# Peptides against a protein of PDB entry 5Z08: the designs that were tried, part 1

Scores and structures below are computed, not measured.

Target 1, 168 residues: chain A of PDB entry 5Z08
Amino acid sequence: RQKDEWAKKTSSLMKQLDWFIGEHLGAMLAAEELGGPVVGELMEIDPDDLSAGFNAHGKLKKATSQPDLDRRQRRIDDIWGPQDEQGQAHKRKRGADEALAASAEMRDLIEQLMNKLVEAGGDNSATYVEIPRESAAARFLVRSKVAMFHPNDARRLRLVDFGRDLDD
Target 2, 222 residues: chain B of PDB entry 5Z08
Amino acid sequence: GLPRLIDAIEEASKIPAKRRQTPIKPTIEKLTTHLYTHGASPDSLLRLADLLTLRNHLDQASLAAITRNLYPSSTVSDEVVLRFIGALGHGQLKPTLALQALFLRWLVMVYHLLENPGVLGQVYGVLFDLLDTAAIRPQLCHLLALVTRRKHVRPFRIQAILTLSRQTGGDPNLTGLLRVFKNYYPEIIVGDATKGRASAFKHPDPQWRQHLDEIQQRRSEA
Structure headers, positions and changes below count from the first letter of each chain, unless a header shows other numbers.
Peptide ipSAE is a variant of ipSAE made for these designs: the mean of its two directions, with the distance scale d0 fixed at 1.0 Angstrom where the peptide's residues are scored. Compare it only between designs on the same protein; published cut-offs may not carry over.
A fold fails the geometry check if it doesn't show the stated peptide or something in it is severely misdrawn.

## One batch from the design tools (peptide; aimed at target 1 H24 F140, target 2 L93)

Design b1_p8_1 (made by RFdiffusion4)
Pose (drawn by RFdiffusion4):
Structure b1_p8_1 (pose): chain A 102 residues (1-31, 98-168), chain B 214 residues (1-190, 199-222), chain P 8 residues (1-8)
Amino acid sequence: RQKDEWAKKTSSLMKQLDWFIGEHLGAMLAAEALAASAEMRDLIEQLMNKLVEAGGDNSATYVEIPRESAAARFLVRSKVAMFHPNDARRLRLVDFGRDLDD
Amino acid sequence: GLPRLIDAIEEASKIPAKRRQTPIKPTIEKLTTHLYTHGASPDSLLRLADLLTLRNHLDQASLAAITRNLYPSSTVSDEVVLRFIGALGHGQLKPTLALQALFLRWLVMVYHLLENPGVLGQVYGVLFDLLDTAAIRPQLCHLLALVTRRKHVRPFRIQAILTLSRQTGGDPNLTGLLRVFKNYYPEIIVSAFKHPDPQWRQHLDEIQQRRSEA
Amino acid sequence: EALSPSSA
């Protein structure tokens, strides 16, 4: 099957993203840098792991967030995540993976 | 003759205007004239794109003059296209929004000359996420309309464009893009973009006809 | 003179 290539590509891309977060983003978020990189990755991992866990239930894809988390503000500003309209302490990913003809 | 002019513009591009031993306006005009007559080669286009895209000491009027006369001889590379794409939106590294509108207008006018038009499809999300920026929205919509293929019409983008249409009170450029979306998915709830400058299109055609000569 | 203006 062609499946593990979609796995190989994802494991490879995940590493490239973590490198970007650690080398470039955490430092930008500080204005320590190491702390920002860990929390951004944990948040993205939690966000992505849940989006698929719901499959069809669009309502269950929110994660609890600290009040003034800069990681969520960046993710929302970068249009990768969205706050819940009723309250801003839950967050979901934008669902890039969903496709009509997937 | 053209590379020498670019070499001069590049050096003046590195120092402030008042510290220049010569006014640059006469040299910018020579470059503008040469580009009008002969077009820009693939390599010259790349160098000009760097000058238009990176922060330097060039003034707005000079950059706009260059952009307006950026007729390609032959083709347009991914290297050139991506530099203009990376110049879009807000940020300290990026050019003015006015120049960004000119770059987007230029990409529409030279769309048929890209060596790899699919490259715009590979950055589709970068173009799309910027639709909120009103200063460049009309030009963004026209370019996105040319670039949109079925694989790009995803539910999250359908929803995002509908919300933006409602919040802006109905931008006709957004509805034009939604028309293109509906061509791929008619299930969707319901300006046919014209060429932005016909004289520029005509002048480009004349310059491009030299490619048939040998 | 400063660098050319930015969209920031």

Design b1_p8_1_s1 (made by RFdiffusion4, then SolubleMPNN; from b1_p8_1, 4 letters changed)
Fold by OpenDDE base, seed 3:
Structure b1_p8_1_s1 (fold): chain B 168 residues (1-168), chain C 222 residues (1-222), chain A 8 residues (1-8)
Amino acid sequence: as target 1 above (168 residues)
Amino acid sequence: as target 2 above (222 residues)
Amino acid sequence: DPLAPTSA
């Protein structure tokens, strides 16, 4: 009974997490990877808005129609802003693809971290996943205090063991 | 030889100074003299990186003395780099910020000997997120100036440096790093933040560099 | 100069 209820709750939470990663977190992670705001500074990022790029302030460029922005701002807009109308469809697709890629990276990283926690059987030294790069996903998990780096190896990440603090 | 000196220091590092039968200082002096004369092999360098980055009972003066004499006799592996990067920041298990500043200085001085300089680019965010830590900022900005590539120059990082520069009253190291960013994107509007005094990120110790080159040369001739 | 703009 309690095991079955726990398994059902865990399955429900995993589905909710997967949904949240796909619908919300992936776009925010992609925004951070593209040089936008840190995840949580801007809660509503449409994947389509990722194509608009970010201003020097890490804010989404509003499609403001005003032509008179100084030549220097145009260059930042040319580098990180929406290209011409013909480029917008390709950019929207690219923004969606980046959000999907960031979602996939987050899912894979969480899965690896959980698998290593289970495989380790209580050995904290074995709970580390080696990450190829510091992604927005890895940074988010660390900022959220869900994961932590190995004290001597910045490529090794593990889940924070919340269970041990309950048994003491 | 060097391995035996490391063994003795590793064993002594497990014991509180007041409980040691023999003073460790003479062994540290022998180690630092040996490192100065011959450098550290890759294996010895890794062991010394562990000794420097792991919590132990060595005093800060001893750890600093080892770090100042940490001449690589060959290349520096990714593993050694990652030990030093993993030792950065705040935490109960982290080395002191003074020692972390020496590690960052060391990484700057040996940057040309890294087996894979790209390793620092992979942990760029870890390094960047520590810029608020005043005690390590000078060396951190210098290291970031070496590591920065076009892919690292992002709007949020530009804003972070600009914000931190305002908060610090225009720290010359942040101004220097912002100039590096501007070299990749000259069109970045940074306002007056780049017009101030900037660090030139000169080599931290030219004499140390010369002596490193002499150690490296002697190894290539042997 | 490692601070020189890479022309790439």
Scores: peptide ipSAE 0.009, ipTM 0.242, DockQ to the pose 0.016
OpenDDE base, seeds 1, 2, 4, 5: peptide ipSAE 0.011, 0.006, 0.005, 0.006; ipTM 0.315, 0.207, 0.248, 0.257; seed 1 fails the geometry check

Design b1_p8_1_s2 (made by RFdiffusion4, then SolubleMPNN; from b1_p8_1, 3 letters changed)
Fold by OpenDDE base, seed 5:
Structure b1_p8_1_s2 (fold): chain B 168 residues (1-168), chain C 222 residues (1-222), chain A 8 residues (1-8)
Amino acid sequence: as target 1 above (168 residues)
Amino acid sequence: as target 2 above (222 residues)
Amino acid sequence: EPLRPTSA
């Protein structure tokens, strides 16, 4: 009974988290990846604003071709072709695609982190997930104090086990 | 005049709000209006810095309102700067971190009016050691970006920023500060810590700047 | 797909 209630609550929380990732967090993470505001500084990022890319100030770039921008920013600038209606539609689509990609990356990362925590059986050394890159998702989890990097290896990320701190 | 308003607020600041015979809010409003219109002289700035930085019975909203209207009519002395720097950090006698963030923002906005900009360079270590304090980090990084010189860019500080950047998940303000460091030492290997977004440390309030310039201009014509 | 911990 209690295990089943816990499983149901966990499932409900996971559904809510998945919804939150898909509806809100993914777009914000995509914005951050694109050089936009850091997640939590601006709550209202219109997905349409993601397509605009962000200047070094985290404000929407006006469509000015700056050459030395990060590959994702270049892709945004390439998305930011002339302000025709077709260009805006392509921009919106690419912004949506980046939000979907960021959502998928966050989901995958959370899943890996949770699975490693369960598999580790209490061995903290075994709880680390190897991340291919420092993503907005990884950074968000660390800023939120939900995850932490390995002290000596920034490619290794683990969940903070909040359960252990309650038993001390 | 401004001195009399400060006198009244100083006296009120010694008394708990519940024990005041007269509401202080109207006097604060008169003060902030005066500051907005005329700015504060160096002497008035020092007195206001003490009101803002020393523990008293003024409410946080009043302190914030004074800070937001703290336009210097002249220069900013080292003593005034040091009052605000001395108010930073954790402790029961320190102002709230929210108010400290406003002080740092103010120092950024008045940096060009400092009698001796070098004073901030002398306390660089104190400022730098507060970077772990998340609530003040954005404004602190901005101030450090203005203050940093080659002499401040040391290996241990580079490593400290890199470590803190990892611990914070690549705070863009830290990345911005690290870019400032890299301007002095291009060979600094920042690794993945700089691949994130960096703050550009823009002026925090363009309207405040414009109004400050108007106050300063009136003084130069007098 | 909902984030399900893969039960081993």
Scores: peptide ipSAE 0.010, ipTM 0.384, DockQ to the pose 0.014
OpenDDE base, seeds 1, 2, 3, 4: peptide ipSAE 0.010, 0.010, 0.009, 0.010; ipTM 0.293, 0.368, 0.268, 0.254

Design b1_p8_1_s3 (made by RFdiffusion4, then SolubleMPNN; from b1_p8_1, 4 letters changed)
Fold by OpenDDE base, seed 1:
Structure b1_p8_1_s3 (fold): chain B 168 residues (1-168), chain C 222 residues (1-222), chain A 8 residues (1-8)
Amino acid sequence: as target 1 above (168 residues)
Amino acid sequence: as target 2 above (222 residues)
Amino acid sequence: DPLRPTSA
């Protein structure tokens, strides 16, 4: 019974999250991945600081060395290049593709985080997902206080158990 | 008494207006007068909630008149609250959006009389998902402003309000709700979408409040 | 007062 209610609540939440990710969050995450504004603007994060990533506490790391200026410049030129109709259609398509990719990444990350939480059976040490990169999705979840990095390893991410913190 | 008036209205509500032997309007007027003078007991309140929320043959003016005079003489049960919440949204069997706005306004005005205010927190998601419905948004934001606790302030909801605020050109009610969220998480940066007038969520009807207080006081003295 | 029953 409790497992079934949990499964139903989880399914309902996942549907709402899926809708939210697809309709709204994906495009914003894509914009953040492209060096645009931080999704949800929860912290005054300078876009240049986004490249530095978040520490284990979700704080900005100091901007390390020059990310490949050429890739950023090319993206800026692709974003702000001549507004030819074909260029706009290609930009819209690319933006849509990036939004879809960001949506898929967020969905996958949430699924992995939830699966690990269920599998861990209450062992907080087993709830960590290894993330291949500090994505906009991962950063969003951390900024949002939904997830947290391992204190010693920014490649490990887990869900914050809000239920436990309320019962204590 | 009030139960007999409700009985008569319940029976009349089953019959189309054109097929009624007697006009219902005089009975509705007697009901609303009684409600204004004495309020509704918990049992009467539940019966009236069913009349207001379930599809029947009562006209919209009568339903609105009952809602405007729906003074609780005591507390408001979870069951009554859930009847009104269940009546919200789009659907052929649901009340009109105009009547739903009156229900939400009523819930705001009687919030302090709820037996369990937590019941609204349990249905928070249902309420929140209706924010896109422009006709009920002002009252819905006000109710959510009362109901919102730290547990409800989630990133996806923050972002949903921000997105909806942008889409609506910065609805002051949404801006007001975002400010409530920010009270729980001061670190929430509400971007340019919150650069504007926010609703203060003032009491919708001070005269109604005063009259409610008079009805409530009479019960404590009896 | 639109909330008052109009006493006929």
Scores: peptide ipSAE 0.034, ipTM 0.265, DockQ to the pose 0.031
OpenDDE base, seeds 2, 3, 4, 5: peptide ipSAE 0.030, 0.025, 0.027, 0.031; ipTM 0.255, 0.276, 0.284, 0.257

Design b1_p8_2 (made by RFdiffusion4)
Pose (drawn by RFdiffusion4):
Structure b1_p8_2 (pose): chain A 102 residues (1-31, 98-168), chain B 214 residues (1-190, 199-222), chain P 8 residues (1-8)
Amino acid sequence: RQKDEWAKKTSSLMKQLDWFIGEHLGAMLAAEALAASAEMRDLIEQLMNKLVEAGGDNSATYVEIPRESAAARFLVRSKVAMFHPNDARRLRLVDFGRDLDD
Amino acid sequence: GLPRLIDAIEEASKIPAKRRQTPIKPTIEKLTTHLYTHGASPDSLLRLADLLTLRNHLDQASLAAITRNLYPSSTVSDEVVLRFIGALGHGQLKPTLALQALFLRWLVMVYHLLENPGVLGQVYGVLFDLLDTAAIRPQLCHLLALVTRRKHVRPFRIQAILTLSRQTGGDPNLTGLLRVFKNYYPEIIVSAFKHPDPQWRQHLDEIQQRRSEA
Amino acid sequence: KSYTAPEF
């Protein structure tokens, strides 16, 4: 099957993203850098793991977030995540993976 | 003759205007004239794109003059296209929004000359996520309309464009892009973009005809 | 600081 290539590509891409977060983003978020990288990654991992966990239930894809988390602000500003309209302490990913003809 | 002019513009591009031993306006005009007559080669285009895209000491009028006369001889590389894509939106590394509108207008005018038009499809999300920026929205919509293929019409983008249409009170450029989306998915709830400058199109065609000569 | 992405 062609499956593990979609796995190999994802494990490879995950590592490239973590490198980018650690080397470039965490430092930008500080204006320590290491702390910002760890929390951004944890948040993205939590966000992604849940989006698929819901499959079809669009309502269950929100994660709890600290009040003034800069990571969520960046992710919302970068249009990778969205706050819940009723309250801003829950967050979901934009659902890039969903496709009509997937 | 053209590379020598670029070499001069590149050096002047590195120092402030008042510290220049010569006014640059005469040299910018020579470059503009040369580009009007002969077009820009693939390599010259790449160097010009760097001058238009990176922060330097060149003034706005000079950059706009260069952009307006950026007729390609032969083809347009991914290296050139991506530099203009990377120049889009807000940020301290990026050019003015006015120049960005000119770059987007230029990409529409030279779309048929790209060596790899699929490259725009690979950065589709970069172009799309910038639709909120009103200063460049009309040119973005036209370019996105040419670039949109079925694989790009995803539910999250359908919803995002509908929300933006409602919030802006109905931008006709957004509805034009939604028309293109509907061509791929008619299930969707319901300006046919014309060429932005016909004289520029005509002049480009004249310059491009030299490719048939040997 | 590294600017070049490693291979994975």

Design b1_p8_2_s1 (made by RFdiffusion4, then SolubleMPNN; from b1_p8_2, 5 letters changed)
Fold by OpenDDE base, seed 2:
Structure b1_p8_2_s1 (fold): chain B 168 residues (1-168), chain C 222 residues (1-222), chain A 8 residues (1-8)
Amino acid sequence: as target 1 above (168 residues)
Amino acid sequence: as target 2 above (222 residues)
Amino acid sequence: PRTVPPEF
């Protein structure tokens, strides 16, 4: 009974998470991957500062040259811009494809992280997933305190075990 | 009825304001009047949450007006809650911080109507990590004060809130949240950060609460 | 009198 209720709640939560990934988070992650705003790390970024994009240190680039601003704003507008005429259809398709790709990457990463957590049987050292790159998905999970990098290896990511606190 | 008003607004939301054949404002006013009088059903609430949280061509005043009149006639589902939580933070795709503050305020005001208050506890980390965002911090601290349980009060979060409190010069909302943390762990050395003025996290809008109660009562009588 | 919904 309690296991079944927990399984149902977990399934419901996973469906809601899957929906959230597909409808909202995937697009935001795609924007981050395209050099748009960092999902949840953008502290007080003025919309104008968002347009400047991020430097290699994740800090807002100073708006140096108008052309790079226009390209990044175009990419964000290409992902989420209104349905204007023929040219925006191609931009929307590309933005939708990037959002779908980011959604798929996030889903896959969550699945791998959850599977490793279950397989590890409580061994925290075995809960790490090897990630090929520091994706927007990986960074988002770390920022959200849902996941953490291995302290000595940024290619290894694990879920934060919130369940251990039930046994203490 | 409410569904038809939502349909009209959904269709109008797809079109830039300058390209609309008809002004949306009269339809928004009809919607907000209906919401004020009858509240939103769970289905309508979900559709409105999508309109409020998804990028569309609705103006900020219309979105704010809908949010300010978003009286649930019933319970608030986890799905609706997660729509609003997903809309939080920074990004060109996210609602404005002003609108996010209204969403957080709304979540505070409807917290007692959540089908599962535990859903907010599951996304506690996401909420907590937004505390650095000054524009939403007051409402966020209030929501976190409601949501916080012993399991959420961790050493790293205690240190984070203490650090942020120092950096903000002792924001009363952060001081209030620190007091909530200290209620779960009295032994937490919060130093001078708790000696300052703390927010009492009072209900944001007593009139809104009263009107919500009237809407909720009418449902229990039907 | 159409009660204007209170502004928060």
Scores: peptide ipSAE 0.008, ipTM 0.233, DockQ to the pose 0.016
OpenDDE base, seeds 1, 3, 4, 5: peptide ipSAE 0.007, 0.007, 0.005, 0.007; ipTM 0.259, 0.252, 0.212, 0.257; seed 1 fails the geometry check

Design b1_p8_2_s2 (made by RFdiffusion4, then SolubleMPNN; from b1_p8_2, 5 letters changed)
Fold by OpenDDE base, seed 1:
Structure b1_p8_2_s2 (fold): chain B 168 residues (1-168), chain C 222 residues (1-222), chain A 8 residues (1-8)
Amino acid sequence: as target 1 above (168 residues)
Amino acid sequence: as target 2 above (222 residues)
Amino acid sequence: RRTVMPEF
């Protein structure tokens, strides 16, 4: 009975988190990956605005085309690189694709972090996920105090175990 | 005069301390007194830069004393700057990290006297790649704070500072440098790293600055 | 019992 209620509550919370990632957080993370404001400084980022990219002052530019995940870093370079004018119409689709890509990265990272925490069975050394890059998703989790980097290795990220501090 | 003192020290620098016929300390004291009183001309400054940066038999205390009294009487050439930059980092032929920190401090204090401040911008990558070296990081961050322009603020360098800031527990000098980067790109997310204490990059030695200004003024009146 | 998170 209690385990089934906990499983249902966990499932409900995960669905809510997935919704929040898809509807709100993904666009904000994409903005951050594109050299936009911190998640929380710009609460209302329209995916269409993400397409625009950001000017030299972190303000939205006018809209450009679909960047692949590998293009996120390139888009930071494109945003901070010399501004050529041409790419407007392809940009709306690009913003949506970046928000989707950011949402996917956040989901995958949370999943990996949670799976490692469960697999570790209480071994803190085994709870680290190796991250290929410091993503907006990784930074968000750390800023939110949900995750921590390894003190000596910024490629290693783990969830903060909130449960252990309650059993003491 | 200063050239003859430099000649004597150059010759003594070729000989191990145990094999010198005369103690070098009195000659170093005469040099540092002369530098304190009159400063170094561009030509003398280059010769002193070579004595400070090239491997020789001078002791660390003498090299540090010369560096602390290295007042330019005029401008600082690109060649002098490049001698000091070339002396930075790890290697058996390079000066000690303690002496390198004094060189970086000196470059900060004479930055306004550089003939071409752009020379430091050209070697920006070399300076930036040394940020992991803890012994020189405070002075290096201060110099980079002066040198940084929009062209230097790149995603990979932002990420490198953020990574290093986490690894160092939020070094205030790195936080200060990252605030300089944020002035060029306000959109840079520094998270809680910017909430920490940042170095204000104040002038390292106000008394040294005042004395430099007095030396510089005497030349403009001559 | 390993709480396997459902694959998202």
Scores: peptide ipSAE 0.014, ipTM 0.248, DockQ to the pose 0.023
OpenDDE base, seeds 2, 3, 4, 5: peptide ipSAE 0.011, 0.011, 0.008, 0.011; ipTM 0.240, 0.241, 0.226, 0.308

Design b1_p8_2_s3 (made by RFdiffusion4, then SolubleMPNN; from b1_p8_2, 6 letters changed)
Fold by OpenDDE base, seed 1:
Structure b1_p8_2_s3 (fold): chain B 168 residues (1-168), chain C 222 residues (1-222), chain A 8 residues (1-8)
Amino acid sequence: as target 1 above (168 residues)
Amino acid sequence: as target 2 above (222 residues)
Amino acid sequence: RRTVPPVF
């Protein structure tokens, strides 16, 4: 009975988190990856606007079409270089694609972090996920105090175990 | 006076060294002595900025000597600043990277005399994009440490510094700049990148600062 | 090994 109620509550929370990632957080993470504002500085980012990229001040640029290369952690030149004036239609699709990719990365990272926490069985040393890069997703989780980096290795991320601090 | 010395050097700068009737070195020495004693007025600073930043026939030792003695007697205009910023980077018409490093060092040392310090904030992107240029990176990081405000600390710039820090084996100047960024956003996850030795961005030349202060005081008393 | 079922 109690286990089934916890499982239902967990499932409901995960669905709400998935919705929040898809509807709001993904676009904000994509904006951060594209050199925009940190998540929370700009609450209303239209995915269509992400295609324009940002200026040196983190303000939205006027929409210019550069090719569908993953702008995440790119060089400044690749993020901010002069965009040739190719057509508006490729722009909306690109902003949506960046938001979707950011959403997918956040989902995957949360899943890995949760799985490692469960697999570790209380061994804090075994709870670390190896991350290929410091993503906007990883940064967001740590700013939110949901995750923490290994003190000696910024490639290793773990969930904060809130459950242990309640049993003491 | 200083204007006549600048006139003579401007005319000599148009002529290749091998075609000059008179050696320029004695005139450069008179200029640098005058600059050391009295500093440069705003008008003289602009003319000297053009001599230093525009391609001419002056030798690198003369340009470096002028830059090392470029004491402002008053404020530094946006126009003078923009001449030096416009001279940064790679290109056939650009000054040497060694001279660019001296310009950046000069901007650090006169930062408190800028008429509008905000001008450097407007060109922040141009400065930041040059961080991969190893020859100017120490002075560039120091200037950026002075110029950086919350509006400049962006995720892509944080990531660019982190990436460049890894590629350089933890350059202390990049670590220092990253610490400045972390002061605006304490939540920046820098991992081990900030545990390393960081530059403290101390004044590059305390004696030059003292002499500048003496030049500035003499003008306020006149 | 109790893996969290993929929720995403």
Scores: peptide ipSAE 0.017, ipTM 0.260, DockQ to the pose 0.024
OpenDDE base, seeds 2, 3, 4, 5: peptide ipSAE 0.010, 0.016, 0.015, 0.015; ipTM 0.235, 0.252, 0.260, 0.238

Design b1_p8_2_s4 (made by RFdiffusion4, then SolubleMPNN; from b1_p8_2, 5 letters changed)
Fold by OpenDDE base, seed 4:
Structure b1_p8_2_s4 (fold): chain B 168 residues (1-168), chain C 222 residues (1-222), chain A 8 residues (1-8)
Amino acid sequence: as target 1 above (168 residues)
Amino acid sequence: as target 2 above (222 residues)
Amino acid sequence: RRTVPPEF
C-alpha cells in the first residue's frame, strides 16, 4: 500500500518533472552546455543588477558597467525571446536539438539515480550512479541539493536520500 | 521637513561615528518620529532604501529604527523593492541578516502598497534560493507565500522545499509555503511534510498595520 | 473595502 502510493506519487512527480524538463529545464541546460548562463545563475542576479532595476518589459536594465551581462541577457533573449525569422530558425533548430539532448540526458540521469536509490534498499554506498561526464544536468542536480557527488570520486553521483528520513 | 532630515543623515552616514561633530541619534529620532507621523513619500522612501541597503557608517540600531518606522505615505515603487531584494543574502557589502529579516518583514507588511506586485514575481528565484538561510527563512517564507503564483510552482522548487523541510526537521514556515504550493497543484505529493505544524503567515505586526492605514487615509483626505 | 490579504 505505502509502496504503491509512493510509486503513484513518484510517477506523478516524474510526469511533472518530465514536463518541466521538456518545457523549461532542457533549454536552460543546453544554454549552460553551450557556455551560456548557468542554470539558476539567472536567479543569482547580481545585487548591482537588481539595483539597476527592471525595464518596462521585465528585463534587467543595462547596468552600464558590465557589457558582458548584455551578452548573457541577449543570449537568454536569443534563447527565450521572440526571435526574428530566418537565420534564427537554424539556431532555434540547433538550440531545440541541444535542448532535446539536454532534456534526454537529464531524464536518463534522474531515472538512473532513482533506480539506484530503490535498488540500494537503504545502503547509501550502493546508491551511486557512475556518470560519464560532469554535465549541466549533473551540476544542476548538485546545485539544487537533489544529488551529491561521492566525496572521493566526482564520477559517482547519488540522490540525496530523502526516503530514509521518512522511515525513521 | 523629511528631505532635510534625510540629507543630514546621508551626510552623517559618510563619516565614521567617532569622527562626527554631532551625534546622529537625535537626528535619527527626529526622522523616525516624522516617519511615524507622516510616512515617507515615494522619493523619500527610495533615499531611505539606499541608506538602509548600501554600506555606510550608520549603526545597526539606527538602521533598525528607520526600518521599523518605514511607513509609506503612498505606493512603493519597483526600484524601492529591488533595493531591498538586492540587499538580501551573504556578502561583505550586504546588511546584517537581522536587518535583512526586518526588510523582508517590511515587504510583507507593505505588499498591498506595491505599484507592481509582479516585480517580486520576477525576482522569485533570488528569494527562493535564500530559503536555506535560517535567519531570514521565517519572513522569506511569508513573502514567498504572498508572491507565489502557478508559474513559480515548479517540480524542482517542490523538491527543494521538501528536501529543506527534511533537513530542518520540518520547519513550520517551509510547511506553510508547501501548503501554498499545494493550493496551485493539489496533486503535489508532500507526504507528511504538510501534516506537521505550519506557519499561518499572520500579519507580523497588527499595530503597525493599523498605523499604516491611518497614514494612508490622511493622504487620501488631503 | 480594501481587500485584506487572505489570512492563510
Scores: peptide ipSAE 0.011, ipTM 0.230, DockQ to the pose 0.021
OpenDDE base, seeds 1, 2, 3, 5: peptide ipSAE 0.000, 0.000, 0.007, 0.000; ipTM 0.220, 0.256, 0.250, 0.243

